# Designs tried in a protein design run: peptides against a protein of PDB entry 6RGO. Part 7

Target 1, 392 residues: chain A of PDB entry 6RGO
Amino acid sequence: MALKLLGFNQDATCFSVISSNKGVTIYNCDPFGKCFELEKSTSNDEELDFLVEMLFSTSLIAVVDKTIGASKRKKLKIVNTKRKATICELTFPHEIMDVIMNRKIICVVLKSDQIFVYDISCMKLLRTIDVRGEKLKSTSKFRNSEAVGDIGVRVSLSTDNNSILCYSSYSKSDKENAPLNDIVVFDALKCIQINVLPAVHQSNIVCIACSPDGMLMATASEKGTIIRVFKTIDTENDEPILVNEFRRGSRPSRISEMKFNHDNTLLACVGESDTIHIFALPVTTTEADANEDDTLQQSSHSLSSSINGLQYISKGLANRFGKIIVSKIPTQSQQRHVAYIKIPENAKYRIGFPKDTTNTIHICGEDGNYLVYSIPRNEVGPCTLVKSNTFD

## One batch from the design tools (peptide)

Design b1_p9_2 (made by RFdiffusion4)
Fold by OpenDDE base, seed 2:
Structure b1_p9_2 (fold): chain B 392 residues (1-392), chain A 9 residues (1-9)
Amino acid sequence: as target 1 above (392 residues)
Amino acid sequence: SIEDLIEDS
């Protein structure tokens, strides 16, 4: 049967899939098993397409039926899974491209490059962000640049209650085809722009991940060779802070998903390549108060010592046009993965980090595999398979 | 309510 992966929820306790014959199925990760099913509403042999976002382990899901020919592509349904009932339905002027949520906010991304921000508790519209309208204020020419293919506004939302929204925006370049290579950091609760990271890549941003706490953001372009990690809120001399630059590979390959673990120590990426890459982030040792004398000399030669070589190259080369060019970290200082998982060629996988086990990653494939891996801490190498399950 | 579903975690 053709499976299509929808992904993990925020804490990787559940994942959702589309089965061509069944419709949407949600699986619980532990204990492993089917926890919800949304039956196919159409009798037609049309390829099923859905957006399904689950709110943690709650009975709340957001559903969009994206099946071809369906007028439902513009409809968001909020569903109570325990009651199997639609509790809210919203209709949008354009096709829904993405839906993201946390315990406070739901964001709906439209094909029009609009982001609708709602208070999830009451489904009140807080803000409409018009990413094209922001571009048009900078670029006088209405080109209906039909977003050619998969190029559209990308979003990520912090899983915490601070509700930091990161989204891709059009560069203020007078070029008719300005790339989606700026990032806006937005407080979704207060409905204020916090930060703007200009030109974080040379090409369109196709993947964004916000950290659970909203303090970090990872970005990848359509090239998918370099991943950049920035601070979201903090700036240095009104310039964006580049924390890390990771090299996924030398060959171009699309990154479909990135995720931070819950303590911001790891960043995973998956995409069209045969490899899930896991990168280590520098542990910002908060200076814990040095006062408690407790002599536990556990020689945790933490991998922290080798990462100290990231000199903050704060040398923003202001070009002649005052554009902050994120200084490319020299290729020699680009960090590689600390761990990896090999996946079947052409298999689409999704990733999730469980909250309680920071060195564990959940993955699921369109091949019907749900896999739990342990991430090595002290060595660079393959992850170890801990648990496997199959689904249909 | 939707609120009740957010708390029921």
Scores: peptide ipSAE 0.354, ipTM 0.922, DockQ to the pose 0.642
Fold by OpenDDE base, seed 3:
Structure b1_p9_2 (fold): chain B 392 residues (1-392), chain A 9 residues (1-9)
Amino acid sequence: as target 1 above (392 residues)
Amino acid sequence: SIEDLIEDS
């Protein structure tokens, strides 16, 4: 059967797949097994396409039927999986491109480059963000929507209750073809813009990940060669907003998904390449008041890779030219992966980090494999396979 | 309600 992966939930306790004959199936990771099925509504040999977002291990899912020819591409259904019942249905003016949620917020991304932000508890609309309308206020030229095939607004939401929304926006370029290479950081609860990161890549952003706590975000462009990690909030200490730059590879390859682990120590990426890459983040020592004297000489070989190469371009020049030149981290100071997983060539995989084991990663493939890997802590190398299951 | 489903974790 042809399988299509939808992905893991926020804590990697479940994953969702489309089976061509059955419709949507949700699997539990541990114990491994089928926990929900949404039957195909049509007997037609149409290629099934769905968006499905599950809210953690709850009985709440958001579903969009995107099957070719279906008028349903504009409809969001909130479904109770225990009752197999639609509890809410919303209709949008445009095709739904993405849906993301946490325990407070659901965001719906439209083909119109609009983001609808809802309070999930009551499905009240809190905000409509018009990414094109923001561009028009900055640049008079509409990009004709028809010519920009696979390039749309990308979003990521923190899994915590702070509900930090990161989204791609159009640069203030007078060019008709301004790239989606700015990032906006938005408090989805308060409906306030927190930050704007201009020109974080040279080309359109195609993948964004927000950390679980919303303090970090990762970005990748269409090239997928460089991943950048940013602080979402400007800290008073004049610390650089760009905290990491990782090199996935030299060959261009699309990144489809990135995720932080639950303690912000690891960033994983997957896409069209034969390799899942896992990067280590420097532990930002929050100066918690280390008042207590305990002399445990744990030789933390702090790989203090001296990020000496970020010349402090003084704050004074940033205001005048509006281009925060992302200081090109010298190619020599670009960090590599600390761990990797080899996957079958041309197989689509999705990734998830379980909450309870920060050194474990869950992966699933359109080849019908669900795999659990252990991430090496003290060495650079391959991940070790711990558990495997198959699904159909 | 939707609230009841969010709490049923």
Scores: peptide ipSAE 0.357, ipTM 0.922, DockQ to the pose 0.618
Fold by OpenDDE base, seed 1:
Structure b1_p9_2 (fold): chain B 392 residues (1-392), chain A 9 residues (1-9)
Amino acid sequence: as target 1 above (392 residues)
Amino acid sequence: SIEDLIEDS
């Protein structure tokens, strides 16, 4: 059977899949099993396509049926899974490309490069963000999106109640073909822009991850060779703070998903490669008061790899051309993964971090495997398989 | 509200 992965919920307690014969199925991770099924409305051999976002372990899902006709692709249904009832339906002017949510906010991304921000409690529209801006409204030549592949606005939302929204935006180049290589950081509750990170990559951004607390953001371009991690809110001399630069690989490969763990100590990435990469973030040791207590001398040579976060003080060369955030991090100081998982080359995988176990990662594949891995703490190496289940 | 219709599972 052809499976399509929709992904994990925010806390990796559930994941969603499309089964060609059944429709949408939601699985619980622990105990492993089906928790919801949305039956296929049509007997036709049409390739099923859905967006499904689940709100944590709740009865609330957002559903977009993309299978049949241009009209359905513009409809968002909010469904109660326990009642099997549609709570509300919203219709948009353009096809829905993505839906993200937390306990406060739903964001709907359209093919028009618009982001609609809603208060989840009442489905009131708080903001429409037009990423193309007013200058491009006159040149509404829809890029014939048939030939230019899956390049659109990318979004990520913090899973906390602060509701920090990160989205890709067009650079202020006078060129008709400006890349989607800027990032905007937006407070989705207050509906204010809080930061702008200009030209974080040379090419279009294709993947964004916000940390659960909204304090960090990871970005990857079409090249997928370098992942950059920035602070979202904090700036240094009105310039963006680059925290980390990770090397996934030397060969170009699309990154489809990135996620932070719940304590911001790990960043995972997955995509078209045979490998899930896990990177360590520098733990900001808050100087919690080291109270003086007992002298037990056990000489365990912890290889404290001093991840000296070189705070490169950006001396501002004010040249007039859009300041590409040239990574001042020398190519030799690019951090590699600390852990990895090998996956089948032809199977798409999705990733999730459970809340209660910061060194555990959940993965699921279009091969019908749900896998739980333990992440090594003290060594660079493969993750250890802890649990496996299959689904159809 | 929609919030009142959300049930933990």
Scores: peptide ipSAE 0.193, ipTM 0.897, DockQ to the pose 0.421
Fold by OpenDDE base, seed 4:
Structure b1_p9_2 (fold): chain B 392 residues (1-392), chain A 9 residues (1-9)
Amino acid sequence: as target 1 above (392 residues)
Amino acid sequence: SIEDLIEDS
C-alpha cells in the first residue's frame, strides 16, 4: 500500500500516516499500536492527501482533507479523537499548506503566503500575518508570482507555551524575485515581531526548525548543504547570532524536516538523501553562579603591556551604493554530523525526539518502518537500532 | 473552551 508520512507529534509519542486504503492512521510509539483512525470520506481511488497535526498525546487533532476539490483544501477541522467529533471547522480564502500547533496556538499557513494565528483555547484569530503584503510594502511591484511549485512560506513553532513562531519571509531586496530567505521571529501569544534575521541563506528557505523552548532556530535552503542555527531572540549589536553552521553534505539535497531534541543538545535532519544526520550543539554552560567565595588572594601581576599602534586609516569617501548588508555570518568552522542513520534511498522518513530520552530518536518511513535509535554520546558514528516496528 | 475538550490520551 502507498503510505504517506504526516510526521510525529511534538514529543514523538505518536506519528500519523496516510494509508491509501484506510485514510489517516495515528500510531502510538510506546506501546506501539494504532490509537486513532480517520476513514477516507470517498470510495474513489483518488490519491489521499491530508494535513494532520496532533497536539502532543491529547485527543486534539487538526485535519485538512486535501484529496478532493478546492473547497476541502480550504477547510480546517479540529477533531476530538476520543469523542470522534468535530469541535470546530474553519474555512480559509486559500488552500491550507501547513498547520502547526502547541498547547496555546494554532498556526495555519495558506498558499497565499498568509499565516493565521489562533488561540487554541477558543479558536479566536489573534493575527493574520501577510508575508506577501509585507513584501509588497517593501517592493512596489505587484508580481502575481504564483508560488511556483514547492516554494512557499515555511513555519516552525516552539512546543513550549512561549509559542515562538519562526517563519520565512521575502528579502527586502529591490530584486523583483526576492527569495524567501529572511526569517521573522514572532511571539505568537503577544502577536509581536521580536526579531528579523535577514538573508540567512542565498536561496529560498525550505526548512525551519524551532527548538522546543523557542531559543534556537535551524534553517536550510533549497541547496540543503548547510544548516544554520541562530538564536531566535538574542541579538549582538542588532545583528543575528549564528550559534552553529553545519554541513550536511557537499551535494545538493532537499531537507524535508529538522528537529531539535528537548534539551537543545542535538539537531537532526532528514530529506531526500539516504542519511539522517544528527549534529551536536554546544552546550551553553550557563555559568552557574558558583559563588564559591574561594578567597585565593593570588597576586595582581601588573602586565602593563603597551598596545601602541592605532594607525589612523584615513576617512576615504564612503560611496552611497546601497550595500545589501549581507550580514557577515561569521565564518564559523562548518561542523559535520556526530551521528547518522542510513535509510533506504527514495524512502521518505520523518523524525522525532522523545522528551524523556535526549539521546534517542524516533524515525518512521513510508516503507512502513517505525524505528527507535540510540544516538552515540562520546563518539562520531552510526546510531544503534534499539526498537523496530512495522505499520501498514 | 476547546481546552476543556482536550483529553490526554
Scores: peptide ipSAE 0.188, ipTM 0.896, DockQ to the pose 0.386

Design b1_p9_2_s1 (made by RFdiffusion4, then SolubleMPNN; from b1_p9_2, 4 letters changed)
Fold by OpenDDE base, seed 2:
Structure b1_p9_2_s1 (fold): chain B 392 residues (1-392), chain A 9 residues (1-9)
Amino acid sequence: as target 1 above (392 residues)
Amino acid sequence: SINDLLEEE
């Protein structure tokens, strides 16, 4: 059967898949098993396509039927999985491209490069962000550049209640084909722009991850060779703070998903390559005052000692056109993965980090494998398979 | 309501 992966929920307690024969199935990770099934609404042999976002382990899901020919591509349904009932239905002017949510906010991304921000509790529209309209205020010509293929606005939302929304925006350039290479950081609750990171890559951003606390973001371009990690809110002299620059590989390969673990110590990435890469982030030890209490010298030889963060305050090269270009960290200071998982060639995988085990990663494949890996702490190497399950 | 689901753990 052809499986299509929808992904994990925020805490990796569940994952969603499309089965060509059944429709949408949600699996629980532990204990492993089916927890919800949404039957195929059409008898047609059309390839099923859905968006399904689950709110943690709750009975709340957001569903979009994206199946070809379906008038439903513009409809968001909020469904109670326990009651098997639609609670809310919204219709949008354009096709829904993405849906993301937390306990406070739901964001709906349209093919029009609009982001609709709702208070999830009452489904009140808080903001419409028009990413094209912001471009058009800077660029006089309405070229409806039909986004050629998969190039569109990318979003990520913090899983916490602060509801930090990171989205890709068009660069302020007089060029008709300005790339989606700026990042906007937005407080989705207050509906205010907090920060703008200009030209974080040379090409369109195709993947964004926000940390669970919203303090960090990771970005990858169409090249997928370099991942950059920035602070979201904090700035230094009104300039973006680049925390890390990771090298995924030397060959171009699309990154489809990135995720932080729950303590911001790890960043994982997956995509079209045969390898899931896991990168270590510098643990910002807040120097909590070491008050003297004598207790156990467990030698946490934390990886902190070798990651003496070269604070390359990369002085923004103000190019002649006043654009802050995030200066590339020298290739010698680009960190590689600390861990990896080999996956089948051409298999699409999704990743999730469980909340309770910061050194564990959940992965699932369109090959019908759900796998739990342990991440090595003290060495660079392969992850160890801890648990495996199969699904259909 | 939606609120009843937001209170689920």
Scores: peptide ipSAE 0.471, ipTM 0.949, DockQ to the pose 0.670
Fold by OpenDDE base, seed 3:
Structure b1_p9_2_s1 (fold): chain B 392 residues (1-392), chain A 9 residues (1-9)
Amino acid sequence: as target 1 above (392 residues)
Amino acid sequence: SINDLLEEE
């Protein structure tokens, strides 16, 4: 049967799939099993296409049926899985491209490059973000939708109640073909723009991850060779906004998903390559716990030497052109993965980090495999398979 | 309501 993966929920306790015969199925990870099924609306042998976002382990799902006709692609349904009932329905002016949520906010991304931000508790519209802005309305003929279908606004939302929304935006260049290479950081609760990171890549951003606490974001371009990690908030200290630059590989490959673990110590990425890459993030030790005397001289070869290279692109050029955040980190200072998982070629995978086990990763494939891996702590190497299940 | 589902642990 053709499976299409939708992804894990925010805490990786469940994952969603499209089965050609059944429609949408949600699986529980532990104990492994089906927890919800949504039947297909039609008996026809049409290729099923859905968006499904699940709110943690709750009975709340957001569903968009994209299978039939332009009208259904504009409808968001909020469904109670225990009651098998639609509790809310919204209709949008354009096709829904993505839906993300947490316990406070639901964001709906449209093909028009608009983001609709709602208070989930009452489904009140808080903000419409027009990513194209007023100036681009005149010249943006709808790019003929056939060839450019994959380049749109990308979004990620913090899983916490702070509800930090990161989205890709068009550069302010007067070029008719401005890339989606800016990042906007937005407080979705207060409806305030917190930050703008200009030109974080040379090409369009195709993947964004926000950390669970909203303090970090990761970005990848169409090239998928470099992943950049940024602070979302300008700290009062002269600390660089760009905290990490990771090399996934030398060959171009699309990254489809990135995730932080719950403590912001790991970043995983998956895509069209045969390898899931896991990167270690430097733990920002807050100075407060420096009082305990424990003399464990573990020779942590100081990752500090790579950060010092960022200091030397000094004061002089900062004044005239707005914060050039992306100084070219020398190619030698690009960190590699600390761990990896090999996956079948041409199988699409999704990734999730469980809350209770910071060194465990959940993955699922369109091959019908659900796999749990242990991540090595002290060595660079392969992850160890801990548990496997199959689904249909 | 939606609220009844947001309170699910």
Scores: peptide ipSAE 0.489, ipTM 0.950, DockQ to the pose 0.672
Fold by OpenDDE base, seed 1:
Structure b1_p9_2_s1 (fold): chain B 392 residues (1-392), chain A 9 residues (1-9)
Amino acid sequence: as target 1 above (392 residues)
Amino acid sequence: SINDLLEEE
């Protein structure tokens, strides 16, 4: 049967899939099993497409029926899975492209490059963000976005209550073809722009991940060869702080998803390649706790020595045109993965990090595999398969 | 309500 992956929830306790014959199914990871099914309402041989976002392990899901020809692509449903009942229904002026949420906020991304920010508790609209801005409203003929694939506004939201929203924005160029290569950091609760990271890539940003605490952000462009990690809130001399630059590969390959683990020590990426890559982030030991555990430091130095050589080249060359060029980390200091998982070629996979086990990763495939891997701590190498289940 | 589901662990 054709499966389509929707992905993991915020803490990787559940994942969602579309089955061509059944509709939407949500699986629990541990104990492994079906926890919810949404039946197909139509007998048509139309390819099913849905957005489904689950709020952690709760009975709360957001659902959009994106099936072609469906009048429902503009309609968000909030559903109680335990009652099988729609609690709330919202209709938007444009097709819904993405939905993200945490315990405070739900964000709805439209094909119009608008982000609607709601208080989830009452579904009150807090803000409409127009990423194109007022100047582009007059000249924005809808990009014939039928032919130019998944180039749109990308978003990521912190899973904590601080609700840090990172989104891709158009660079300040008077050119009609400005790339989506800026990042805006936004406090979704206060509705305040916190930071702007200009020109973080040369091409459109296609993937963004916010850390669970909202302090870090990872970005990838259409090339998917380089991943950049920035601080979201902190700046040095009003300049963005580049924390890491990772090399996924030498060949262009699309990254579909990135995730931080719960303690911000790991970043995973998946996409069109046969490999899930896992990168180590520098642990910012605040100087205070460094005093007691002096004895275990010797073995970690081999992996950390490659991390400590990242001189903060915070020298943004402010070019004469006010474009902050994020200083490229020299290609020699670009870090590679510390761990990897081989996946079947042409199988789409999704990734999630469980909260309680920072060195474990959950993955699921359109091949019907749910897999749990252990991530090596002290060596560069393959992850070890710990658990395997199948689903249909 | 939505609130009752936000309080689920």
Scores: peptide ipSAE 0.468, ipTM 0.948, DockQ to the pose 0.674
Fold by OpenDDE base, seed 4:
Structure b1_p9_2_s1 (fold): chain B 392 residues (1-392), chain A 9 residues (1-9)
Amino acid sequence: as target 1 above (392 residues)
Amino acid sequence: SINDLLEEE
């Protein structure tokens, strides 16, 4: 049977798959087993295509049937899995490309490069973000981008209640073919733009991950060779803060998914390569806990070696080319993975981090494997397989 | 209510 992976829920307690014969199946991770099935609406041998987003371990799912006709591809169903009942149906002007949610917000991404932001509690529309309309305000020429296949607005939402939405936007460059290489950080609850990260890559952003707390975001371009991690809200001198630059590989390879673990200590990425890469982030010690009173008078020999080598980089010519932000950020040495998982070269995998075990990763494959790996803490190396299950 | 679905099971 052909399986198509939909992915893990926010806390990796469940994952969703499309089975050609059954329709949508949701699996529980622990104990492993089927928790929900949605039968295919048609007896035809049509290739099943669905979007399914699950809200944590709740009975709430968002479903888009993309299998049949342009009309169904525009319908979002909110389903109670326990009652097997549609509780809300929304119809959009364009095909739904993505759906993301947390306990507060649902975001619906359309093929029109529009993001519809809803209050989940009442399905009230809070905002329509028109990424193309913003481009048109900045760029005089409407290109009907009918033909640019896999390039669309990418989104990620924090899993917390702060509901930080990160999305790709078009560069404000006067180029007719401005790439989707800006990132907007948006407070989805207040419906305000918090930050804009211009030209975070040279090419279109194809993958975004927001941290669970919304304080960090990871970005990857079409090349998938470099992953950049930024602060979402904080800025230094009105400039974006690059926390990390990771090197996935030397060869171009599409990154399909990235995830932070629950405590923002790890970033995983998966895609078309035979390897899931796991990167370590620096632990930001917030200075707040350092106020414990340990008065030990260790004599601070202040070796004040004042190497004030302020090289005056000349202000002049940099006006005309859209300044890639990365040129102003100190070139941190590109870090490598700290851990990895080998996967079959032709199998699509999805990744999730469980909340309770920051050094564990859940993965599932279109090969029908659900795998749990332990991530090494103190060494660079392969992850250790802890448990495995199969699904069909 | 949609709120009745926000409980984790």
Scores: peptide ipSAE 0.134, ipTM 0.864, DockQ to the pose 0.630

